# Designs tried in a protein design run: peptides against a protein of PDB entry 8RAJ. Part 6

Target 1, 54 residues: chain A of PDB entry 8RAJ
Amino acid sequence: LPAENEDPDKAVVDLHRSPPKTKDPDLTPSGIIAKVKAGDMTQETARELLLAMR

## One batch from the design tools (peptide; aimed at target 1 I33 Q43 A46 L50)

Design b1_p12_8_s2 (made by RFdiffusion4, then SolubleMPNN; from b1_p12_8, 5 letters changed)
Fold by OpenDDE base, seed 2:
Structure b1_p12_8_s2 (fold): chain B 54 residues (1-54), chain A 12 residues (1-12)
Amino acid sequence: as target 1 above (54 residues)
Amino acid sequence: DEALEELDSLPK
């Protein structure tokens, strides 16, 4: 079976894209915070995402 | 919102 090289396609969190209905753990509130802590997301982007999820 | 509170607690 071909190894599904799940290229970690950096989930480009498009702020204008409807939150993917996909249970992307990176798009949960905790996942968003984790990305900010890792330096992979700006605090401002995270804020907008969290507000959009509200 | 717990996530917003945590976010605001992160260093700028």
Scores: peptide ipSAE 0.564, ipTM 0.896, DockQ to the pose 0.719
OpenDDE base, seeds 1, 3, 4, 5: peptide ipSAE 0.562, 0.563, 0.561, 0.564; ipTM 0.895, 0.896, 0.896, 0.896

Design b1_p12_8_s3 (made by RFdiffusion4, then SolubleMPNN; from b1_p12_8, 5 letters changed)
Fold by OpenDDE base, seed 3:
Structure b1_p12_8_s3 (fold): chain B 54 residues (1-54), chain A 12 residues (1-12)
Amino acid sequence: as target 1 above (54 residues)
Amino acid sequence: DAALEELDALPR
Protein backbone atom coordinates (compact mmCIF):
# COMPACT_ATOMS: atom_id res chain seq x y z
CA LEU B 1 0.00 0.00 0.00
CA PRO B 2 1.57 3.36 -0.88
CA ALA B 3 1.66 5.22 2.42
CA GLU B 4 -0.60 8.15 1.63
CA ASN B 5 1.92 10.80 2.56
CA GLU B 6 -0.61 13.09 4.18
CA ASP B 7 1.52 16.22 3.82
CA PRO B 8 1.31 17.59 7.40
CA ASP B 9 1.46 21.05 5.73
CA LYS B 10 -2.08 20.52 4.27
CA ALA B 11 -3.54 20.34 7.81
CA VAL B 12 -2.21 23.84 8.67
CA VAL B 13 -4.69 26.43 7.44
CA ASP B 14 -2.25 29.25 6.67
CA LEU B 15 -4.55 32.30 6.82
CA HIS B 16 -1.80 34.34 5.07
CA ARG B 17 -0.95 32.10 2.06
CA SER B 18 -4.20 31.99 0.01
CA PRO B 19 -7.95 32.50 0.46
CA PRO B 20 -9.13 29.01 1.47
CA LYS B 21 -10.38 27.28 -1.67
CA THR B 22 -14.08 27.15 -0.71
CA LYS B 23 -14.12 23.58 -2.14
CA ASP B 24 -12.25 21.88 0.72
CA PRO B 25 -14.98 19.96 2.61
CA ASP B 26 -12.87 20.48 5.77
CA LEU B 27 -13.41 24.27 5.50
CA THR B 28 -17.20 24.13 5.79
CA PRO B 29 -18.66 25.60 9.02
CA SER B 30 -19.32 22.01 10.18
CA GLY B 31 -15.77 20.91 9.18
CA ILE B 32 -14.21 23.82 11.10
CA ILE B 33 -16.25 22.99 14.22
CA ALA B 34 -15.23 19.31 13.84
CA LYS B 35 -11.51 20.32 13.77
CA VAL B 36 -11.96 22.36 16.97
CA LYS B 37 -13.70 19.38 18.66
CA ALA B 38 -10.80 17.14 17.54
CA GLY B 39 -8.19 19.59 18.95
CA ASP B 40 -6.76 20.22 15.43
CA MET B 41 -7.83 23.90 15.43
CA THR B 42 -8.09 26.62 18.09
CA GLN B 43 -11.48 28.20 18.81
CA GLU B 44 -9.94 31.60 17.91
CA THR B 45 -8.73 30.48 14.44
CA ALA B 46 -12.11 28.82 13.86
CA ARG B 47 -13.91 32.10 14.76
CA GLU B 48 -11.75 34.06 12.29
CA LEU B 49 -12.47 31.52 9.51
CA LEU B 50 -16.23 31.50 10.18
CA LEU B 51 -16.30 35.33 10.16
CA ALA B 52 -14.34 35.44 6.86
CA MET B 53 -16.99 33.15 5.25
CA ARG B 54 -19.60 35.62 5.92
CA ASP A 1 -25.19 32.47 13.14
CA ALA A 2 -25.68 28.87 14.32
CA ALA A 3 -22.03 27.94 13.59
CA LEU A 4 -20.68 30.79 15.76
CA GLU A 5 -23.12 29.92 18.56
CA GLU A 6 -21.96 26.26 18.42
CA LEU A 7 -18.30 27.40 18.37
CA ASP A 8 -18.80 29.66 21.43
CA ALA A 9 -20.31 26.68 23.31
CA LEU A 10 -17.01 24.72 22.86
CA PRO A 11 -14.38 24.71 25.64
CA ARG A 12 -11.46 27.09 25.02
Scores: peptide ipSAE 0.571, ipTM 0.898, DockQ to the pose 0.718
OpenDDE base, seeds 1, 2, 4, 5: peptide ipSAE 0.567, 0.569, 0.567, 0.567; ipTM 0.897, 0.898, 0.897, 0.897

Design b1_p12_8_s4 (made by RFdiffusion4, then SolubleMPNN; from b1_p12_8, 5 letters changed)
Fold by OpenDDE base, seed 5:
Structure b1_p12_8_s4 (fold): chain B 54 residues (1-54), chain A 12 residues (1-12)
Amino acid sequence: as target 1 above (54 residues)
Amino acid sequence: DRALEELDSLPR
């Protein structure tokens, strides 16, 4: 079976991993909202992330 | 929180 090329550039936000202190633009409140708007993140996951950043 | 308000405004 071809190894599913998990696009290594999709930082799978592991909710159980301390958000990397990397200024990942995708982990900013604006980046999270942008992912939800793009359909790349669920509203529930986005809510949990936004609450963890508070 | 502005981000939560914006999130809740998005279509499910």
Scores: peptide ipSAE 0.573, ipTM 0.901, DockQ to the pose 0.719
OpenDDE base, seeds 1, 2, 3, 4: peptide ipSAE 0.572, 0.573, 0.572, 0.572; ipTM 0.901, 0.901, 0.901, 0.900

## One batch from the design tools (peptide; aimed at target 1 V36 L51)

Design b2_p13_1 (made by RFdiffusion4)
Pose (drawn by RFdiffusion4):
Structure b2_p13_1 (pose): chain A 54 residues (1-54), chain P 13 residues (1-13)
Amino acid sequence: as target 1 above (54 residues)
Amino acid sequence: EEEVDEYMERELA
């Protein structure tokens, strides 16, 4: 509900920003398996990263 | 892709 909403002419275009990056671009396959064994990553995401490194 | 699946199966068994 638009109580005390912004102007109707599409002012203040500075919203919807994404959070900072929390990823590394390069890893060892042993490190991928270690992340799964530690429960810190799913087999789905781990397999996706290994398919990009093989 | 099959090699990756076999590798994961071996390492996570």

Design b2_p13_1_s1 (made by RFdiffusion4, then SolubleMPNN; from b2_p13_1, 5 letters changed)
Fold by OpenDDE base, seed 1:
Structure b2_p13_1_s1 (fold): chain B 54 residues (1-54), chain A 13 residues (1-13)
Amino acid sequence: as target 1 above (54 residues)
Amino acid sequence: DAEVDEYMAKQLA
């Protein structure tokens, strides 16, 4: 099987590619609480989100 | 849910 000519430049770009932010900081419990404190989310909505995380 | 309510109470105090 022909070795896939992986473009060596792609490898370099991939090495420098920041790992995808797997964690949405706004969807963590702490992020949710932060939004409530900032007035960007109601306590009720926060409660529902936190319950859904369980 | 009591656990969530307690968590919120602690974090929002």
Scores: peptide ipSAE 0.647, ipTM 0.920, DockQ to the pose 0.664
OpenDDE base, seeds 2, 3, 4, 5: peptide ipSAE 0.647, 0.621, 0.643, 0.611; ipTM 0.920, 0.918, 0.919, 0.917

Design b2_p13_1_s2 (made by RFdiffusion4, then SolubleMPNN; from b2_p13_1, 4 letters changed)
Fold by OpenDDE base, seed 1:
Structure b2_p13_1_s2 (fold): chain B 54 residues (1-54), chain A 13 residues (1-13)
Amino acid sequence: as target 1 above (54 residues)
Amino acid sequence: DEEVDAFMEKELA
């Protein structure tokens, strides 16, 4: 049985990986407002999201 | 929520 060489190098969780600054700009209040202004989100949906962030 | 409504009014204006 060919041993599938699981490349052990891919399992190295970079402990110094800066937490993904998933500052998802789309999830910030400003990002939400930007989506509304762009027509990509309804005002009502934006309101609901903003309320959920409080 | 009055605060959210005020924010939206200000920012979408």
Scores: peptide ipSAE 0.626, ipTM 0.911, DockQ to the pose 0.699
OpenDDE base, seeds 2, 3, 4, 5: peptide ipSAE 0.593, 0.625, 0.624, 0.603; ipTM 0.908, 0.911, 0.911, 0.909

Design b2_p13_1_s3 (made by RFdiffusion4, then SolubleMPNN; from b2_p13_1, 5 letters changed)
Fold by OpenDDE base, seed 1:
Structure b2_p13_1_s3 (fold): chain B 54 residues (1-54), chain A 13 residues (1-13)
Amino acid sequence: as target 1 above (54 residues)
Amino acid sequence: DAEVDAYMEEQLA
């Protein structure tokens, strides 16, 4: 089977790639609350997410 | 859950 030439250039780590934000601010309790306040999330959905984080 | 509800009440007030 021909080895699919994985283009080694696809492994080029973008050195300018911002380090992955280890913490998605939108998934923190504060981030969830912020979304509710912004109207981007219902209070019920926020409640469910917060419950799931416990 | 009362604790979550209290937290939401406090943060959303």
Scores: peptide ipSAE 0.639, ipTM 0.918, DockQ to the pose 0.724
OpenDDE base, seeds 2, 3, 4, 5: peptide ipSAE 0.638, 0.637, 0.638, 0.623; ipTM 0.918, 0.918, 0.918, 0.916; seed 3 fails the geometry check

Design b2_p13_1_s4 (made by RFdiffusion4, then SolubleMPNN; from b2_p13_1, 5 letters changed)
Fold by OpenDDE base, seed 3:
Structure b2_p13_1_s4 (fold): chain B 54 residues (1-54), chain A 13 residues (1-13)
Amino acid sequence: as target 1 above (54 residues)
Amino acid sequence: DAEVDAFMERELS
């Protein structure tokens, strides 16, 4: 008989849980500038992102 | 864009 491993860890995704306000700090102008200063982003990419936020 | 360029120059100086 195949053991029905009913894995009971169906994480009941509570659909009523307000989505976490993911403030992605990396998508702010200051976050973009911080990435450039850290060497994690080129100035050109930063420029394009900043233009797209207008 | 001049505004974005001016912002970048100020923040990256």
Scores: peptide ipSAE 0.636, ipTM 0.915, DockQ to the pose 0.761
OpenDDE base, seeds 1, 2, 4, 5: peptide ipSAE 0.636, 0.630, 0.616, 0.609; ipTM 0.914, 0.914, 0.913, 0.912

Design b2_p13_2 (made by RFdiffusion4)
Pose (drawn by RFdiffusion4):
Structure b2_p13_2 (pose): chain A 54 residues (1-54), chain P 13 residues (1-13)
Amino acid sequence: as target 1 above (54 residues)
Amino acid sequence: DPVQEWLEEELAK
């Protein structure tokens, strides 16, 4: 509900910003398996990263 | 899927 909303002319275009990056671009396969064994990553995401590194 | 088989084998170790 638009109580006290911004101007109707599409002012203040500075919203919807993403959070900072929390990823590394390069890893060992052993490190991928270790992250799954630790419960810190899903087998889905781990397999996706290994398909990019093989 | 050789990557899936390999991953399962390594996780069983």

Design b2_p13_2_s1 (made by RFdiffusion4, then SolubleMPNN; from b2_p13_2, 6 letters changed)
Fold by OpenDDE base, seed 4:
Structure b2_p13_2_s1 (fold): chain B 54 residues (1-54), chain A 13 residues (1-13)
Amino acid sequence: as target 1 above (54 residues)
Amino acid sequence: DPVDEELDRALAE
């Protein structure tokens, strides 16, 4: 059985780092919103990430 | 805040 260890600690985006040219669909505005809807991200963290991408 | 308004909209859909 593959342990789905979705390590929640891998979503710690350093807000002081220039947004990586993220091929990560989870760091797009739509991916951030999808995580909040899934309960995998707080609305406050999503706000901070979206502000850092602006 | 336009980001807060966008979040609120996207979470309401």
Scores: peptide ipSAE 0.339, ipTM 0.826, DockQ to the pose 0.656
OpenDDE base, seeds 1, 2, 3, 5: peptide ipSAE 0.339, 0.338, 0.338, 0.339; ipTM 0.826, 0.829, 0.830, 0.830

Design b2_p13_2_s2 (made by RFdiffusion4, then SolubleMPNN; from b2_p13_2, 6 letters changed)
Fold by OpenDDE base, seed 1:
Structure b2_p13_2_s2 (fold): chain B 54 residues (1-54), chain A 13 residues (1-13)
Amino acid sequence: as target 1 above (54 residues)
Amino acid sequence: DPVTEELDRLLAE
């Protein structure tokens, strides 16, 4: 079985591609905030994601 | 809570 190397560090959150999977730790409010703090996500993208989860 | 504070900042802009 090919291990899909979904490098979790490279999950480009495309706001247009898929609703945030509630099971993806990177798409939780805490995961989004962690990515912003790491510099892996812009504040604007994070805001849009967080508003879409509300 | 530093997560809540950052959430509030991101949502307030």
Scores: peptide ipSAE 0.285, ipTM 0.798, DockQ to the pose 0.086
OpenDDE base, seeds 2, 3, 4, 5: peptide ipSAE 0.280, 0.283, 0.284, 0.284; ipTM 0.798, 0.800, 0.799, 0.800

Design b2_p13_2_s3 (made by RFdiffusion4, then SolubleMPNN; from b2_p13_2, 6 letters changed)
Fold by OpenDDE base, seed 1:
Structure b2_p13_2_s3 (fold): chain B 54 residues (1-54), chain A 13 residues (1-13)
Amino acid sequence: as target 1 above (54 residues)
Amino acid sequence: DPVTEELDKALAE
């Protein structure tokens, strides 16, 4: 089975990177919450991202 | 904060 090289670095939302003005569904409030529920994001990171969108 | 409260609610379910 080819190991899915999901580059773990692509899941790291750089909080210091200006939120991409891209309609990335993963960077919507709902997308962020979904990532936390999936275990793909920490609650702390999600909180910081949501606050940065305000 | 309504945004963080929504997160907290969604994570408490």
Scores: peptide ipSAE 0.382, ipTM 0.823, DockQ to the pose 0.488
OpenDDE base, seeds 2, 3, 4, 5: peptide ipSAE 0.381, 0.379, 0.379, 0.378; ipTM 0.823, 0.823, 0.823, 0.821

Design b2_p13_2_s4 (made by RFdiffusion4, then SolubleMPNN; from b2_p13_2, 5 letters changed)
Fold by OpenDDE base, seed 5:
Structure b2_p13_2_s4 (fold): chain B 54 residues (1-54), chain A 13 residues (1-13)
Amino acid sequence: as target 1 above (54 residues)
Amino acid sequence: DPVDKELDEQLAK
């Protein structure tokens, strides 16, 4: 059985790395908010990311 | 904080 390497594409957004110009929907403001709603991100981390995007 | 307010508003939807 091919082990579906579910690459946990946990885009660990390194706050110290320039926001990747990645069209990653998870790195958009809407994507960040969606992660918080899903319980996959803390509100504090989301706040820091959103501030860094301003 | 404006970001906190926006975040709270979006989380409340």
Scores: peptide ipSAE 0.290, ipTM 0.811, DockQ to the pose 0.708
OpenDDE base, seeds 1, 2, 3, 4: peptide ipSAE 0.278, 0.283, 0.278, 0.281; ipTM 0.805, 0.807, 0.807, 0.807

Design b2_p13_3 (made by RFdiffusion4)
Pose (drawn by RFdiffusion4):
Structure b2_p13_3 (pose): chain A 54 residues (1-54), chain P 13 residues (1-13)
Amino acid sequence: as target 1 above (54 residues)
Amino acid sequence: EAEEALEELAAMP
């Protein structure tokens, strides 16, 4: 509900910003398996990263 | 190494 909402002319275009990056671009396959074994990553995401590295 | 790791991952529960 638009109680005390911003101007109707589409002012203040500075919202919807994403959070900072929390990823590394390069890893060892051993490190991918270690992350799964530690429970810190899913087999889905691990397999996706290994298909990009093979 | 990545192919071996994919085989190992497929073999995991």

Design b2_p13_3_s1 (made by RFdiffusion4, then SolubleMPNN; from b2_p13_3, 4 letters changed)
Fold by OpenDDE base, seed 3:
Structure b2_p13_3_s1 (fold): chain B 54 residues (1-54), chain A 13 residues (1-13)
Amino acid sequence: as target 1 above (54 residues)
Amino acid sequence: DADRALEELDAMP
């Protein structure tokens, strides 16, 4: 049985693409802060994302 | 709001 290596296409948030107006709760300002607190996101990446949402 | 989240991020150690 070929293991489906579904490479999780971790949607590389292309910082050069206009932030998708994704209603993704994980990409809300509060969701970004929650990921940083969980250790799932760096403070630097969070800062860049939040600045792009301003 | 993004501004409120930036303030919270700047307050993180």
Scores: peptide ipSAE 0.660, ipTM 0.929, DockQ to the pose 0.732
OpenDDE base, seeds 1, 2, 4, 5: peptide ipSAE 0.655, 0.657, 0.659, 0.660; ipTM 0.929, 0.929, 0.929, 0.929

Design b2_p13_3_s2 (made by RFdiffusion4, then SolubleMPNN; from b2_p13_3, 4 letters changed)
Fold by OpenDDE base, seed 3:
Structure b2_p13_3_s2 (fold): chain B 54 residues (1-54), chain A 13 residues (1-13)
Amino acid sequence: as target 1 above (54 residues)
Amino acid sequence: DAEKALEELDALP
């Protein structure tokens, strides 16, 4: 059986595209901080995302 | 609030 390599289209958050108004709870300011506290996101990446939301 | 989250981020160790 060919394993369907569904490349998980890791939604590369294109930092150059206007942040989609995604109701994604993980992309909210509070969700970003929660990921940093969990060790799932770097402080640098979180800072860039939060600055793009300002 | 992205501004409040930036302040909280800067306060993280």
Scores: peptide ipSAE 0.651, ipTM 0.925, DockQ to the pose 0.729
OpenDDE base, seeds 1, 2, 4, 5: peptide ipSAE 0.650, 0.650, 0.650, 0.646; ipTM 0.925, 0.925, 0.925, 0.925

Design b2_p13_3_s3 (made by RFdiffusion4, then SolubleMPNN; from b2_p13_3, 6 letters changed)
Fold by OpenDDE base, seed 3:
Structure b2_p13_3_s3 (fold): chain B 54 residues (1-54), chain A 13 residues (1-13)
Amino acid sequence: as target 1 above (54 residues)
Amino acid sequence: DAEKALEILDSLP
């Protein structure tokens, strides 16, 4: 059986593209802070994301 | 409120 290489087109969040108005709770300001507190995101990455949302 | 989240972020240990 050919393994369908679904290349996970990991949606590389193109930081240069206007953040899609993603209703993704993980990309909300509160969700970003929650990830940092959980250790799932660096403070630097969180800062860049939050600055792009301002 | 991305601005408020930045203030919180800078206050994290």
Scores: peptide ipSAE 0.658, ipTM 0.927, DockQ to the pose 0.755
OpenDDE base, seeds 1, 2, 4, 5: peptide ipSAE 0.656, 0.656, 0.656, 0.657; ipTM 0.927, 0.927, 0.926, 0.927

Design b2_p13_3_s4 (made by RFdiffusion4, then SolubleMPNN; from b2_p13_3 with E1D E4K A10D)
Fold by OpenDDE base, seed 3:
Structure b2_p13_3_s4 (fold): chain B 54 residues (1-54), chain A 13 residues (1-13)
Amino acid sequence: as target 1 above (54 residues)
Amino acid sequence: DAEKALEELDAMP
């Protein structure tokens, strides 16, 4: 059986695209901070995302 | 609030 490599389309948050008004709880300011605390996001990436939301 | 989250991020070691 060919394993369908569904490459999980890692939603590459295109930093050049206006942040989609995604009600994604993971892209909220609190969700970003939670990911950094969990070690799932770097402080640098979190800073860039939060600055783009300001 | 993105501003409050930036303050919390800057307070992280």
Scores: peptide ipSAE 0.658, ipTM 0.927, DockQ to the pose 0.735
OpenDDE base, seeds 1, 2, 4, 5: peptide ipSAE 0.657, 0.657, 0.656, 0.657; ipTM 0.927, 0.926, 0.926, 0.927

Design b2_p13_4 (made by RFdiffusion4)
Pose (drawn by RFdiffusion4):
Structure b2_p13_4 (pose): chain A 54 residues (1-54), chain P 13 residues (1-13)
Amino acid sequence: as target 1 above (54 residues)
Amino acid sequence: EEEIAELEELAEE
């Protein structure tokens, strides 16, 4: 509900920003398996990263 | 275990 909303002319275009990056671009396959064994990553995401490194 | 085996097989490639 638009109580005390911004101007109707599409002012203040500085919203919807993403959070900072929390990823590394390069890893060892052994490190991928270790992350799954530790419960810190799903088999789905781990397999996706290994398909990009093979 | 099966999931780890699949990942190990893939890591060998």

Design b2_p13_4_s1 (made by RFdiffusion4, then SolubleMPNN; from b2_p13_4 with E1D E3D E12A)
Fold by OpenDDE base, seed 5:
Structure b2_p13_4_s1 (fold): chain B 54 residues (1-54), chain A 13 residues (1-13)
Amino acid sequence: as target 1 above (54 residues)
Amino acid sequence: DEDIAELEELAAE
């Protein structure tokens, strides 16, 4: 069976890591909300990220 | 979802 290359480079936002200064569209406020709407991020993680961006 | 509305508010501040 082909190993599903779950690309581990889907930026798991490590809250303990300084936010990468990369304009990752997935780390914008709109990108965070889009991930929650998709079920790819928990509301709690999104809340912590949005508060850290303020 | 009520939960998403709170996040949309936090993202608008």
Scores: peptide ipSAE 0.503, ipTM 0.862, DockQ to the pose 0.678
OpenDDE base, seeds 1, 2, 3, 4: peptide ipSAE 0.496, 0.501, 0.502, 0.500; ipTM 0.861, 0.861, 0.860, 0.861

Design b2_p13_4_s2 (made by RFdiffusion4, then SolubleMPNN; from b2_p13_4, 4 letters changed)
Fold by OpenDDE base, seed 5:
Structure b2_p13_4_s2 (fold): chain B 54 residues (1-54), chain A 13 residues (1-13)
Amino acid sequence: as target 1 above (54 residues)
Amino acid sequence: SEGIEELEELAAE
């Protein structure tokens, strides 16, 4: 069986974990929307992240 | 999608 290489480097944005102070370009408002448009993030998760950044 | 437009608005604030 091919080992599903779950790329561990997809930083699962744990909403309960303080966002790492890494300027993850993917955690910018525009990066969040881009992930939702790509299907890589749910709208609910994106809404919670955007509200937490406000 | 209606839900993406709402997110775009939230991200523009």
Scores: peptide ipSAE 0.541, ipTM 0.881, DockQ to the pose 0.668
OpenDDE base, seeds 1, 2, 3, 4: peptide ipSAE 0.533, 0.535, 0.538, 0.537; ipTM 0.879, 0.880, 0.880, 0.879; seed 4 fails the geometry check

Design b2_p13_4_s3 (made by RFdiffusion4, then SolubleMPNN; from b2_p13_4, 4 letters changed)
Fold by OpenDDE base, seed 3:
Structure b2_p13_4_s3 (fold): chain B 54 residues (1-54), chain A 13 residues (1-13)
Amino acid sequence: as target 1 above (54 residues)
Amino acid sequence: DEDIAELERLAAE
């Protein structure tokens, strides 16, 4: 069976998991905007995350 | 893009 390389760097931000400890560079406001610009995140998801950090 | 400008505003507030 090919081991599915679940690329551990695709942290699916589960909104139901405890608020990410503020040390994930991908979950900073700037990191979220960078993911949207890269096409790795939808604008809607980014908006919800940014509002939840406020 | 206008869409990114909204996100940049939300990130700065």
Scores: peptide ipSAE 0.531, ipTM 0.873, DockQ to the pose 0.733
OpenDDE base, seeds 1, 2, 4, 5: peptide ipSAE 0.530, 0.530, 0.530, 0.531; ipTM 0.873, 0.873, 0.873, 0.873

Design b2_p13_4_s4 (made by RFdiffusion4, then SolubleMPNN; from b2_p13_4, 6 letters changed)
Fold by OpenDDE base, seed 5:
Structure b2_p13_4_s4 (fold): chain B 54 residues (1-54), chain A 13 residues (1-13)
Amino acid sequence: as target 1 above (54 residues)
Amino acid sequence: DKGIEELEKLAAE
């Protein structure tokens, strides 16, 4: 069975790590909201991220 | 979902 390489490099936004200066479209306000709507991010994590971007 | 609507407001500020 091919090991599903779940690429662990799906940038788990470590809130304790300086936000990578990479314009990751997934870390934009719109990208964060999209992840919450998809069920890929909690509302709590999204709130903390959005507040940290302010 | 009220929680998503609140986040959308925060994202628009």
Scores: peptide ipSAE 0.565, ipTM 0.895, DockQ to the pose 0.669
OpenDDE base, seeds 1, 2, 3, 4: peptide ipSAE 0.556, 0.562, 0.563, 0.564; ipTM 0.893, 0.894, 0.894, 0.893

Design b2_p13_5 (made by RFdiffusion4)
Pose (drawn by RFdiffusion4):
Structure b2_p13_5 (pose): chain A 54 residues (1-54), chain P 13 residues (1-13)
Amino acid sequence: as target 1 above (54 residues)
Amino acid sequence: TVEEIDAALAEAT
């Protein structure tokens, strides 16, 4: 509900910003398996990363 | 190979 909302002319275009990056671009396959064994990553995401590295 | 990746992830369980 638009109580005390911003101007109707589409002012203040500085919202919807994403959070900072929390990823590394390069890893060892052994490190991928270790992350799954530690429960810190799903087999889905791990397999996706290994298909990019093979 | 894809098969080796799948095996390694199955062993990781």

Design b2_p13_5_s1 (made by RFdiffusion4, then SolubleMPNN; from b2_p13_5, 6 letters changed)
Fold by OpenDDE base, seed 5:
Structure b2_p13_5_s1 (fold): chain B 54 residues (1-54), chain A 13 residues (1-13)
Amino acid sequence: as target 1 above (54 residues)
Amino acid sequence: SEEEIDEALEKAK
């Protein structure tokens, strides 16, 4: 069975940490909105992240 | 802006 490399680098966006300048598409404003749309992130968490990025 | 964020999140529901 191919070990599904569950990439453990699901960037737990620590709201208390400066948004990592990671080129992670999941940490871009568009990526955050996409996660909310997919149901993978709450609107509240996304709001806090987006407000911290402005 | 905060308002643009709220609008974008509303559209994402």
Scores: peptide ipSAE 0.546, ipTM 0.894, DockQ to the pose 0.637
OpenDDE base, seeds 1, 2, 3, 4: peptide ipSAE 0.544, 0.544, 0.544, 0.543; ipTM 0.894, 0.894, 0.894, 0.894

Design b2_p13_5_s2 (made by RFdiffusion4, then SolubleMPNN; from b2_p13_5, 7 letters changed)
Fold by OpenDDE base, seed 5:
Structure b2_p13_5_s2 (fold): chain B 54 residues (1-54), chain A 13 residues (1-13)
Amino acid sequence: as target 1 above (54 residues)
Amino acid sequence: SDEEIDEMLEKAK
C-alpha cells in the first residue's frame, strides 16, 4: 500500500497574504502559540502573525 | 494589544 505521505499541508502562512479565513486550528492565535511552545515556530514569526490578525 | 501578544509569546518559551 503506498504510504500516502500526507505531507502535512504546512499552511505556510504567507504574511503578505490575507490570513486565510480557514478554520485551520494551526492558524488561530491559540494554534500559533501552541506551535511556538512546540518549537515549530519562532517567536518573531508568531508575533508578526498575531499582529496581522489584530 | 501588542503588549498582550508579547506576554503570550513570553509564556510560550
Scores: peptide ipSAE 0.424, ipTM 0.865, DockQ to the pose 0.751
OpenDDE base, seeds 1, 2, 3, 4: peptide ipSAE 0.420, 0.422, 0.424, 0.421; ipTM 0.864, 0.864, 0.865, 0.864; seed 3 fails the geometry check

Design b2_p13_5_s3 (made by RFdiffusion4, then SolubleMPNN; from b2_p13_5, 7 letters changed)
Fold by OpenDDE base, seed 3:
Structure b2_p13_5_s3 (fold): chain B 54 residues (1-54), chain A 13 residues (1-13)
Amino acid sequence: as target 1 above (54 residues)
Amino acid sequence: SEADIDRALEEAL
C-alpha cells in the first residue's frame, strides 16, 4: 500500500491569523454601567455612550 | 429608550 505522504507543509499554522478581536467587554451597556458604579466613568459620558449605541 | 438609560444610570449612583 503506498504510504500517502501527507505533505507536512499543509500544517502551516497561519501565524498571520489576526488575534481574535477581543471585544472590549467594557464597551457593552452592562460594562458601561459597571464603570459608572466603580467610579471609572462619569454618568454623563455613560449616558452619551448608551444613547449612541441604541 | 432614553428614559430607560437615565433610570439605569440613576440606579448606578
Scores: peptide ipSAE 0.500, ipTM 0.878, DockQ to the pose 0.624
OpenDDE base, seeds 1, 2, 4, 5: peptide ipSAE 0.491, 0.485, 0.486, 0.490; ipTM 0.875, 0.873, 0.874, 0.875

Design b2_p13_5_s4 (made by RFdiffusion4, then SolubleMPNN; from b2_p13_5, 6 letters changed)
Fold by OpenDDE base, seed 3:
Structure b2_p13_5_s4 (fold): chain B 54 residues (1-54), chain A 13 residues (1-13)
Amino acid sequence: as target 1 above (54 residues)
Amino acid sequence: SEEEIDKMLEEAK
């Protein structure tokens, strides 16, 4: 049986969840900026995330 | 700082 490649659960960044101690590359400052550049994240959401990480 | 974040986001436009 072909292993169903479970699409990696798009880490829904729950802004209300304590930042997972997991080094999610998508939640690093550089990862957030990369998503904004790609058009995958709004600047406002990115700003809120970056401010919460301070 | 907040100003540094705003600069980083402006460069991402």
Scores: peptide ipSAE 0.502, ipTM 0.885, DockQ to the pose 0.749
OpenDDE base, seeds 1, 2, 4, 5: peptide ipSAE 0.499, 0.500, 0.501, 0.501; ipTM 0.884, 0.885, 0.886, 0.885

Design b2_p13_6 (made by RFdiffusion4)
Pose (drawn by RFdiffusion4):
Structure b2_p13_6 (pose): chain A 54 residues (1-54), chain P 13 residues (1-13)
Amino acid sequence: as target 1 above (54 residues)
Amino acid sequence: DIEAIDRALEEAS
């Protein structure tokens, strides 16, 4: 509900910003398996990263 | 390579 909303002319275009990056671009396959064994990553995401590195 | 990856992930769990 638009109580005390911004101007109707589409002012203040500085919203919807993403959070900072929390990823590394390069890893060892052993490190991928270690992350799954530790419960810190799903098999789905781990397999996706290994398909990019093979 | 894919079969080895799948096996290694199955063994990891």

Design b2_p13_6_s1 (made by RFdiffusion4, then SolubleMPNN; from b2_p13_6, 5 letters changed)
Fold by OpenDDE base, seed 3:
Structure b2_p13_6_s1 (fold): chain B 54 residues (1-54), chain A 13 residues (1-13)
Amino acid sequence: as target 1 above (54 residues)
Amino acid sequence: AEEEIDKALEEAV
């Protein structure tokens, strides 16, 4: 039975594929404020992070 | 402004 070598051409890594911009929702201004409201972050730490993003 | 950040954090507590 001949092994059909079906096409090495399907491994074309699209070099034009923009890397997925995974925006970490926890690093958004809204995500930081949500952590403070949940009690998962101090207001002081949130203030420092928000000021560093400005 | 810095004051707008402080206000947004005060509304979250």
Scores: peptide ipSAE 0.486, ipTM 0.861, DockQ to the pose 0.617
OpenDDE base, seeds 1, 2, 4, 5: peptide ipSAE 0.474, 0.476, 0.476, 0.478; ipTM 0.858, 0.857, 0.859, 0.859

